Peptides against a protein of PDB entry 3B8E. Designs and how they scored, part 72

Target 1, 230 residues: chain A of PDB entry 3B8E
Amino acid sequence: PFLIFIIANIPLPLGTVTILCIDLGTDMVPAISLAYEQAESDIMKRQPRNPKTDKLVNEQLISMAYGQIGMIQALGGFFTYFVILAENGFLPIHLLGLRVNWDDRWINDVEDSYGQQWTYEQRKIVEFTCHTPFFVTIVVVQWADLVICKTRRNSVFQQGMKNKILIFGLFEETALAAFLSYCPGMGVALRMYPLKPTWWFCAFPYSLLIFVYDEVRKLIIRRRPGGWVE

## One batch from the design tools (peptide; made by RFdiffusion4, then SolubleMPNN)

Design b1_p15_1_s1 (from b1_p15_1, 11 letters changed)
Fold by OpenDDE base, seed 4:
Structure b1_p15_1_s1 (fold): chain B 230 residues (1-230), chain A 15 residues (1-15)
Amino acid sequence: as target 1 above (230 residues)
Amino acid sequence: EELLRAILKGLLRLL
C-alpha cells in the first residue's frame, strides 16, 4: 500500500493507524494460533530438515508469502480502494499523481473525474472513508491466508478445522475488525469511519482466490513431489 | 454495480 502511494502518487490508501491495527490487532492472535495446529498426516514420512543447509525462511517461502499471497491481498485492498474512490467521483486514472494536490490543505478546488471540486476537508473524509474498508478487506483475505497456512502440503479438507484456537482467532480478528469499524468514536480516535456492511463482501472474491490458488498449489505438490512449486 | 463489474472484469483480465 505505502509503496504504491509513493510510486504512483495516489491518495493514501491505508493509514498508519489502520496498519498498526492489522499488525498488532487482527493478525496477532491468528498467527499465534498456528502454533497449536496439528501435524500433517504425512509429517513422519518426511525427512527431517537439515539445520545446516535448510533455512527456516527460504526464497520459496518469501516468494509464496510476499510475491504470491501478499500480492493477491494487496490487489484485494486496492480493488476496494479504487471502487470507493470511483464511487466518490475519482476514477483510478485520475488518482495518478493526485497525491501532492490531495494532501495540500491550501488547495480547495481539486477536481474529480467529473469536474466537481473538492475541498481539503471533503477529500480527507473520502480518504478516511477508504481506510476502514481497506482494513476490513485485509482482514477478510487474512481469513483465507490463515486457513491456507494450516498445512504445507495437505488440503485443508484433508487436515480439517480441528484447531479450536485457530477458529477462535478467526472470530477474534473479525470481532475486532467490526469493533474498530463500528464502535462510536473510532472516527475521531483512529480516523476509522464506519463502512457499509456491503463493503465486507468486496474482499470475498480475493479471499476465495487465495484459497483456490493455494489448494491448487498443494494439489500440484501432492501430484508432483519435488517440483518448482514446492 | 456496473462500475464494480467493469472494474472486476478489468482486474480479472489483468490477473
Scores: peptide ipSAE 0.000, ipTM 0.323, DockQ to the pose 0.034
Fold by OpenDDE base, seed 3:
Parts: sequence; structure tokens; C-alpha cells
Structure b1_p15_1_s1 (fold): chain B 230 residues (1-230), chain A 15 residues (1-15)
Amino acid sequence: as target 1 above (230 residues)
Amino acid sequence: EELLRAILKGLLRLL
């Protein structure tokens, strides 16, 4: 989100406060829950990791986390962001380079894609209106991300959903996201304006895409052990 | 935002 904000000079898609709510709020309990996951059924068929040669964080993990799953998550968030701005008169092409004028307090005549002029205050309301749905989109795609992180090779259908702490984490992050989105005063305290309940569904295709993509990846790994996908 | 930029720039430099 933030890299595209800088490179494309678009209005801020996700606020600093909302990022902190993800990193310190919604992600923490789910991440801890993975430590309580049961070992994969084939764990005793794998050699122990050599701590001198085998890195914990390898190129494959970086490619998967940041290059694949992280990109799908970012696309989901940006899809929600662009839809909201388009509904408010700002088409995606018009947002390119708009940041400089958007953030200027003295410019009160910024035109949208339809020639309507927007004051600084109106623009900031629209910007903050994007932050909460982007945040919720990240939480919804994190449901899939958490589930796929349960295993390296086995399907989720083979592993099952027996980790009660992980199930608790899914409910906790969802309840926290709902609280932050709808609790009175969050617009003032956190600049998180309430969203229409329909915005929760905008992320579902991306959550499903993450899940299907990883299950297909794991299927390939199971059929071709030692391949470039592993 | 500037703090987050600084943190992100710091993290990107550590990678």
C-alpha cells in the first residue's frame, strides 16, 4: 500500500493508525496460534534442518510471503480502495499524481473525474472513508493466509481445523476488526470511519484466490517432491 | 506517515 502511495503519488490508501491496528491488533493472536498447530503427518519422514546450512528465512519463503501472497493481499486492498474512490467520482487513472494537490490544505478546487470540485475537508473525509474498508479487506484475506500457513505440504483438508487457538484467533481478529470499524468515536480516535457491511464481501474473491492458489501449490509439491515449487 | 516511511525505509535497507 505505502509503496504505491509514494511511487504513483495517489491519495493515502491505508493510514498509519490502521496499519498499526493490523500489525499489533488483528495479526498478533493469529500469528501466535500457529505455534500450537499440530505437526504435519509426514514430519517424521523429513530430515532435521541443518542449522548451519538451512536458513529459517530462505528465498522461497520471501518469494511466497512477499512476492505471491503479499501481492494478492495488496491487490485486494487496492481493489477496495479504487472502487470506493470511483464511487466518489475519482477514477483510478485520475488518482495518478493527485497526491500533491490532494494533501494541499490551500487547494479547495481539486476536480474529480467528472469535473466536480472537492474541498480539502471533503477529500480527507473520502480518504479516511477508504482506510477502514482497506483494513477490513486485509483482515478478510488474512483469514485465508492464516489457514494456508497451517501447513507447508499437506492440504488443509488433510490437516483439518483442530487447532482451537487458531479458530479463536480467527474470531478474535474478526471481532476486533468489527469493533474498530463500528464502535462510536473510532472516526475521531483512529480516523476509522464506519463502513457499509457490503464492503466486507469485496475481499472474498481474493481470500478464495489465496486459498485455491496455495492448495494448488501444495498439490504440485505433493505430486512432484523436490521440484522448483518446493 | 513520516515515521512509517522511516521504518519502512529502515526495514527495506535491512533486507
Scores: peptide ipSAE 0.005, ipTM 0.337, DockQ to the pose 0.049
Fold by OpenDDE base, seed 2:
Structure b1_p15_1_s1 (fold): chain B 230 residues (1-230), chain A 15 residues (1-15)
Amino acid sequence: as target 1 above (230 residues)
Amino acid sequence: EELLRAILKGLLRLL
């Protein structure tokens, strides 16, 4: 998100406070819950990792986490962001390079894609209106990410949802996201303005995409052991 | 809402 903000010079899609709420709030319990996941049925058939040659963080993990899943998550967030801005008169193409004028307090006549002029205060309200839905979008795609992280090779349907701590984590992160989004005073305290309930559904296609993508990946791994996908 | 519906319909077609 922040790299695109700099490179494309678009209005800030995700605030620092919302990032902190993800990293320190919604992600912690889910991440810890993975330590309580049941071993995969084939774990004893796998050779132990060689600590001298095999990195814990390898190219395959980086490719999967940042290059594949992380990109789908980012696309989901940006989708929500662009939809909100488009509904407020700012089409995606018009946002390119707009940041400089957008962030200038002395410019009160920034035009949208339809020629409507926006004051600095109005623009900042719209910007902060994007932060909470982007945050919620990340939480919704994290549901799928957490579920796919349960296993390396087995399908989630083979492994099942027996980890009660993981289930608790899913409810906790969702409840926390709802609390941060809708609790009175969060707009003042955290600049997290409330979102319409319909915005929660904007991420669902991306969550489904993550889930299907990983299940297909795992299916390929099971059918072709030792392939480049593993 | 119409744009969101159009985009959701477009995404559902890509799925």
Scores: peptide ipSAE 0.005, ipTM 0.334, DockQ to the pose 0.029
Fold by OpenDDE base, seed 5:
Structure b1_p15_1_s1 (fold): chain B 230 residues (1-230), chain A 15 residues (1-15)
Amino acid sequence: as target 1 above (230 residues)
Amino acid sequence: EELLRAILKGLLRLL
């Protein structure tokens, strides 16, 4: 989010406070829950890692986590961001380079894609209105991310949803996201304005895409062991 | 329904 904010000079898509709510709030319990996951049925068929040569974090893991899944998550967030801004009169093409004028408190006549003028205060309300749905979008795609992280090779359908701590984590992160989004005073305290319930659905296709993508990846690994996808 | 259609249309354009 922040890199595209700088490179494309668009209005801030996700605030620092919302990032902290993800990193310290919604992701902690889900991440801990993975420690309680049952071993895959084929674990004893895998050779132990060589501690001298095999890194815990390898290029393949980085490519999957940041290069593939992380990019799909980011696309989901940006999709929600662009939808909200378009509903408020700012088409995606019009946002390119707009940051300089958007963030200038002395410019009160920034035009949208339809020629409507927006004051600094109105623009900041719209910006902060984007932060909460972007945050919620990340939580919804994290559901899929957490579920796919249960296994490296086996399908989630083979492994099942037996980890009660993981199920608890999914409910906890969702409840926390709802609390942060709808609790009175969050607009003042965290600059998180309440979102329309319909905006929760903006992330669902991306969550499904993550899940399907990983299941297909795992299917390829099972059919062609020793491939470059492992 | 219109929002869902707009979302689906937007997603199909990104694919």
Scores: peptide ipSAE 0.011, ipTM 0.342, DockQ to the pose 0.029

Design b1_p15_1_s2 (from b1_p15_1, 10 letters changed)
Fold by OpenDDE base, seed 4:
Structure b1_p15_1_s2 (fold): chain B 230 residues (1-230), chain A 15 residues (1-15)
Amino acid sequence: as target 1 above (230 residues)
Amino acid sequence: DFLEKAIEKGKLLLE
């Protein structure tokens, strides 16, 4: 998100502190889940024929899968961001290069896609309105990621520790999202305005996309053992 | 409706 903000020079889609909350509060849980999954797999599976090469290949494949999931996650967040800005008169194409003028407090006549002029205060309000839904979208997409982690290598029914970690992760992410979205003072402290419950559903198509992606991946693995998607 | 309310609340927070 921050890289796209810099490269595309768009208004800031998500605050730095909020990004840190995602990294520490949400993205860490899948990583922990993966670590436990590997440990459980190592206990249940016989030693690989070539531990060194098989480990390296597996790590690379896992990294690629997480990279792809991360891209889908980012797309989900940006989708929500663009929807909110479009609903407020800023079409995606108009946001390109707008950052400089957007962040300038002395410019009070920034035009939207329809020729409406926005004051600095108005622009900051709509920007901060994007922060909470973007964050919530990321969390909702992370739910799908956690479910994927549960089922990636082993059967869901064989992963006792993974199930507990999954449930804990879902709870933690949801609690964090609710806290940051609805706790009094978060609008001032983090510039995260309260979100209507309906906006939680904006991420569901992307969560579904991640789920479908994972199911397709699993199907390919089952049909072609040792493939590049394993 | 949500955005309007958010804008209204945001105005109050900026004042």
Scores: peptide ipSAE 0.016, ipTM 0.553, DockQ to the pose 0.013
Fold by OpenDDE base, seed 3:
Structure b1_p15_1_s2 (fold): chain B 230 residues (1-230), chain A 15 residues (1-15)
Amino acid sequence: as target 1 above (230 residues)
Amino acid sequence: DFLEKAIEKGKLLLE
């Protein structure tokens, strides 16, 4: 989010502190889940396969998969961001390069895509209104990621442990999202204004997209064992 | 509308 903010010179889609909360709070549970999956895979792969090469390959594959999922998460967040801004009169094309004027306190006549003028205060309210739903979108997309992680292993015992980790991850992410979105003072402290319940549903198509993507990936892996997709 | 309330709250927070 911050990289696109810099590259595209768009209004800030997500606050830095909120990004840190995602990275430290929500991404840690998936990382732990992966670590457990690797550990269990290593225990099962105790057959005399070259443990160094197989571990490295698996780590690379997992890293690539998570990199791709992370990109989809970012896309979901940006989609929500653009929808909110579009609903407030700022079309995506109009946002390109707008940051300089957007962040200037002395410019109180920034025009939206329809010629409506926005004061600095109004612009900042809209900007901060985007932060919460962007975050929530990421969390909802992460739910799908956690569910996908459950389906990687065919072992019933592995599914049991994954289920507990999954449930815990879902709970933690949801609790964090609820806390940041609705706790009094978060609007001031984190510039995260309260979210309409409807915005929670805006992320669902992207969660579905991730699910479909992973199922397709798994299907390809099943059809071509040892392929580059592995 | 919840958005209006959020905007109103946001205005109050920016003041």
Scores: peptide ipSAE 0.016, ipTM 0.507, DockQ to the pose 0.013
Fold by OpenDDE base, seed 2:
Structure b1_p15_1_s2 (fold): chain B 230 residues (1-230), chain A 15 residues (1-15)
Amino acid sequence: as target 1 above (230 residues)
Amino acid sequence: DFLEKAIEKGKLLLE
């Protein structure tokens, strides 16, 4: 998120403190939960062909999976960010390069995509309004991602959700998201303004899409072992 | 409007 902010010169989608909350507060317990997930039965039955090479390949695959999860989370957050800004008159293409004028307190006539002028205060409010839903969206996407990543080949419906640590992780990150979103003083302390409950659902279509996609992917892998999709 | 109320509250925070 921060890299895109720098490269595209868009208004800041997520504050540094909220990023730290994601890294330390929301991602840690879920990551631990994945480590304690029940082994997939077909993986456990496979003997390593070469213990050294197979371990390295597995570590690389895990690293790639975590990288992919992070990208998916960022995409979900940016989706919500762009939706909010678009609803407030700032289309995505108009945001490119706008940061310099956006952050200038002395410019009170920044135009949106429809010619409406925005004061500095108005711009900062809409910016801070984006911080909370970006964070919440990451949490909502994590619900799907954690469920998806618990298995490599088996369907979520086949494996089930028996890991109590995973359930605890989902609860903890959701509770943290609610706390940061609605606790008094968060707007001042973290620049996270309260979010309407309806915005929690903004990421659900995206989460559903990735969930369905992964289930289809896993189905293909089961039907065509050794295919390019694996 | 929620946004207007947020703007009013936000103005107080940005002062």
Scores: peptide ipSAE 0.015, ipTM 0.524, DockQ to the pose 0.013
Fold by OpenDDE base, seed 5:
Structure b1_p15_1_s2 (fold): chain B 230 residues (1-230), chain A 15 residues (1-15)
Amino acid sequence: as target 1 above (230 residues)
Amino acid sequence: DFLEKAIEKGKLLLE
């Protein structure tokens, strides 16, 4: 998110405090949950053929898969960001290069895509309104990510969801998202304004995309053991 | 309506 902010010079889609909440609040419990996950049945049956080469290849492939998932998560957040801004009159093309004028408190006549003028205060409210749904989108997408990370080769439908710690992690991150979104004072403290409940559903297509992506990947791995997608 | 209310409340927060 921060790289796109620098390159495109768009209004800040995700605040630094929100990033800290993701890193410290949302990711820790899931990481612990994965450490206590039951061993995958097919992993236990596979002996390494060549410990030197297979380790390096597996590390690269895992890194690529997680990198791709992270990109899809970011795209989901940006999608929500652009939808909210578009509903408020700022089309995506109009946001390119707008950051300089957007952050200038002395400019109170920034025009949207329809010629409506926005004061500094109005712009900041819209910006902070985008922070919450971006965060919520990441959380909703992480639901799918946590579920798919449970296994490397087996389908989620085959392995099931038996890990109580994983389930706890899902509830914890959801509770944190609800707290940050709706607790009084979060707008002042974290620059996260309350979100309409309907915006929680904006991330669902991306969660589904990640789920489908991983299931297809795992299907390919099962059909072609030792392939390049492992 | 939600945004308008947020803007009114936000004006106080940004001052």
Scores: peptide ipSAE 0.010, ipTM 0.449, DockQ to the pose 0.013

Design b1_p15_1_s3 (from b1_p15_1, 10 letters changed)
Fold by OpenDDE base, seed 5:
Order: C-alpha cells, then structure tokens, then sequence
Structure b1_p15_1_s3 (fold): chain B 230 residues (1-230), chain A 15 residues (1-15)
C-alpha cells in the first residue's frame, strides 16, 4: 500500500495505525494457533531437510508468501479502496497524481471526477473512511491465509478444522476487527471511522481466490511430487 | 518458515 501511495501519488490507502492494528492485533493469535496444528499424515514420508543446503526459508516460500498470496491480499485491499473512492466521486484514473493536491490543506477546491469540489476536511474524512474497510479487507483475506497455512501438501479438506486454537484465533481477529471498526471514539483515537456492513463482503472474492489458488497448488504438488511448485 | 511468512506478510502490508 505504501509503495503504491508513493509511486502512483494516490491518497493514502492504509494508515500507519491500521497497519499496527494488523501486525500487533489481528495476526498474533492466529499465528500462535498454527503451532498447535496437527502434523500432516505424510510428514514421516518426507526426507529430513539438509541443514547445509536447505534453508528454512527458500525462494519458493518467499515467492508463494510475498509474490502470490501477499499480492492477492494487496489487490483485495486496493479493490475496496478504489470502490469507496469511486462511490465518493473519485474514479481510479483521477486518483493518479492527486496526492499532492489532496494532502495540501490550503487547497479547498480539489475536483472529483464529476466536477464536485472537495475541501481539505472533506477529503480527509473520505481518506480515513477508506482506512477501516481496507483494514477489514485484510482481516477477511487473512481468514483464507490462516486456513491455507494449516498444511503444506495436504488439502484443508483432508486435514480438517480440528485445531480449536485456530478457530479461536479466527473469532478473535474478527471480533477485534469489529471492535476497532465500530467502537465509539475510534475515529478520534485511531482515525478509524465506522464502515457500512456491506464493506465486509468486498474481500470475499479475494479470500476465495486465495483458498482456491492454494488448494490447486497443493493438488499439483500431490500429483507431481518434486515439481518446481513444491 | 512461519515467522518469516508472518514477517513477510507484515512487510507486504507495509509495502
């Protein structure tokens, strides 16, 4: 989000406070829950890693985590961001390069895509209105991300949802996201304005995409062991 | 691997 903010010079899509709420709030309990996941049924059929050649973090893992899943998560957040701004009169093409004028407190006549003028205060309300749905979008895609992390090779349908701590983590992160989104005073304290309940659904296609993509990947690995996808 | 994925996810969110 911050790189696109700099490169495209668009209004800030996700605030620093919302990022901290993700990293310190919503991700911790889900992360810990994976330590309690049951071992995959085929774990003893895998050779032990060679400590001299096999890194714990290999290029394939980085490519999967950053290059694939992380990009889908970012796309989900940006989709929500662009939809909200479009509903407020700012089409995506009009946002390119707008940051300089958007962030200038002395410019009170920034035009939207329909010729409506926006004051600095109005623009900042819209910007902060985007932060909370972007945050919630990340939480919704994290549901799929957490579930796919249960296994490396087996399908989630083969592994099942028996990890009670993981289920608790999913509820905890969702409850925390709802609390941060709707608790009175969060607009002042965290610059997180309440979102319409409909915004929770904007991430669902991306969450489903993550899940389907990983299940297909795992299916390929099971059918072709030792492939470049492993 | 998990910690790195978590760090990577955190970093990607910053990115």
Amino acid sequence: as target 1 above (230 residues)
Amino acid sequence: DFLLRAILKGLLRLL
Scores: peptide ipSAE 0.031, ipTM 0.677, DockQ to the pose 0.092; fails the geometry check
Fold by OpenDDE base, seed 2:
Structure b1_p15_1_s3 (fold): chain B 230 residues (1-230), chain A 15 residues (1-15)
Amino acid sequence: as target 1 above (230 residues)
Amino acid sequence: DFLLRAILKGLLRLL
């Protein structure tokens, strides 16, 4: 998000405070919960990793985390961001290069895609209105990411949802996201303005996409062990 | 692997 903010010179999609709420708030309990996941049924049938040749972090893991899942997560967040800005008169193409004028408090006549002029205060309200839905979008996509991380090879349907700590983590991150989004005073304290409940659903296609993609990946690995996907 | 994915995911959110 921050790279696109710099490269495309668009209004800030995700605030620093919202990033901290993700990294220190919503992600911690879910991440810890995976330490309590049951071992996959075939784990004892796998050869041990060679610590000299097999990196714990390999190119395949980086490709999956950054190149595939991370990109889908970013796309989900940006989709929500662009939809909100478009509903407020700013089409995605019009946002390119707009940051300089957007962030200038002395420019009170920034035009949207329809020729409506926006004051600095109005623009900042719209910007902060984007931060909370982007944050919530990340949390919704994290549900799928957490669930797919339960297993390396087995389907989630084979593994099941028996990890009570993981289930608790999903509820905790969701409850925290709802609290941060709707608690009175969060707009002043964290610049997290309340979102319409409909914005929670904007992430669902991307969450489903992550889940389906990983289940298909795991299916391929099970059918073709030792392939490049593994 | 999980911690790395979490760190990577966190870093991707910062980027």
Scores: peptide ipSAE 0.029, ipTM 0.640, DockQ to the pose 0.090; fails the geometry check
Fold by OpenDDE base, seed 3:
Structure b1_p15_1_s3 (fold): chain B 230 residues (1-230), chain A 15 residues (1-15)
Amino acid sequence: as target 1 above (230 residues)
Amino acid sequence: DFLLRAILKGLLRLL
């Protein structure tokens, strides 16, 4: 999100405070919960990792985390961001290069895609209105990401949802996201303005995409052990 | 592996 903010010079899609709420709020309990996940049923059929040759962090893990899953999450967040700005009169093409004028408090006549002028205060309300749905979008795609992280090779349907701490983590991150989105004063404290409940559904296609993509990947690994996908 | 994925995911959100 921040790279696109700099490169495309668009209004800030996700605030620094909202990023901290993700990293320190919604992600911690889910991440810890995976330490309590049961071993995969085939773990005793795998050779022990050689600590001298087999990197714990391999190119495949980096490709999955950064190159694939992280990109789908970013696309989900940006989709939500562009839809909200378009509903407020700012089409995606008009946002390119707009950051300089958008962030200038002395410019009160920034035009949208329809020729409507926006004051600095109005623009900042719209910007902060985007931060909360972007944050919620990340939480919704995290549901799928957490579930796919339970296993390397087995399907979630084979592993099951027996980890009670992981289930608790899913409820905790969702409850925290709802609290941060709807608690009075969050607009002042965190620059997170309330979102319409319908915005929670905007991320569902991306969450489903992550889940289906990883299940297909795992299916390929099970059918072709030792392939380039593993 | 999970901690690494979590760190990598966190870093991607910062990017």
Scores: peptide ipSAE 0.025, ipTM 0.574, DockQ to the pose 0.091; fails the geometry check
Fold by OpenDDE base, seed 1:
Structure b1_p15_1_s3 (fold): chain B 230 residues (1-230), chain A 15 residues (1-15)
Amino acid sequence: as target 1 above (230 residues)
Amino acid sequence: DFLLRAILKGLLRLL
């Protein structure tokens, strides 16, 4: 988000506080929950990692985490961001290069895509109104991400949802996201303005995409062990 | 692998 903010000179899509809420708030319990996941049924049939030759972090893992899943997550966030700004009169094309004028507190006549003028205060309200749904979008895509992380090769349907701590983590991160989004005073305290309930659904296609993508990946791995997808 | 994925995901969120 911050790189696109700089490169495209768009209004800030995700605030630092919201990033901290993700990294320290919503990700922590789900991440810990994976330590309690049941072993895959085939784990004892796999050779141990050779610590001398096999990196814990390989190019495939980086490609999967950053290049694939992370990009889908980012796209989900940006989709939500662009939808909200478009609903507020700022079409995506109009956002390009707008940052300089957007962030200038002395400019109170920034025009949207329809010629409506926006004061600095109004622009900051809509910006911070974007931060919360972007955050929520990340939480929603994290549901899929957490679920796909349960297994390396087995389908989630084969593994099941028996990890009660993981289930708790999903509820906790969702409850925390709802709390941060709707608790009175969060706009002042965290610059997280309330979002319409409909904004939660903006992430669902991307969450589903992550899930389907990983299930297809795992299916390919199961059918063609030792392939480049593994 | 998990921690790295988490870090990588965190870094991607910074992107």
Scores: peptide ipSAE 0.029, ipTM 0.652, DockQ to the pose 0.095; fails the geometry check

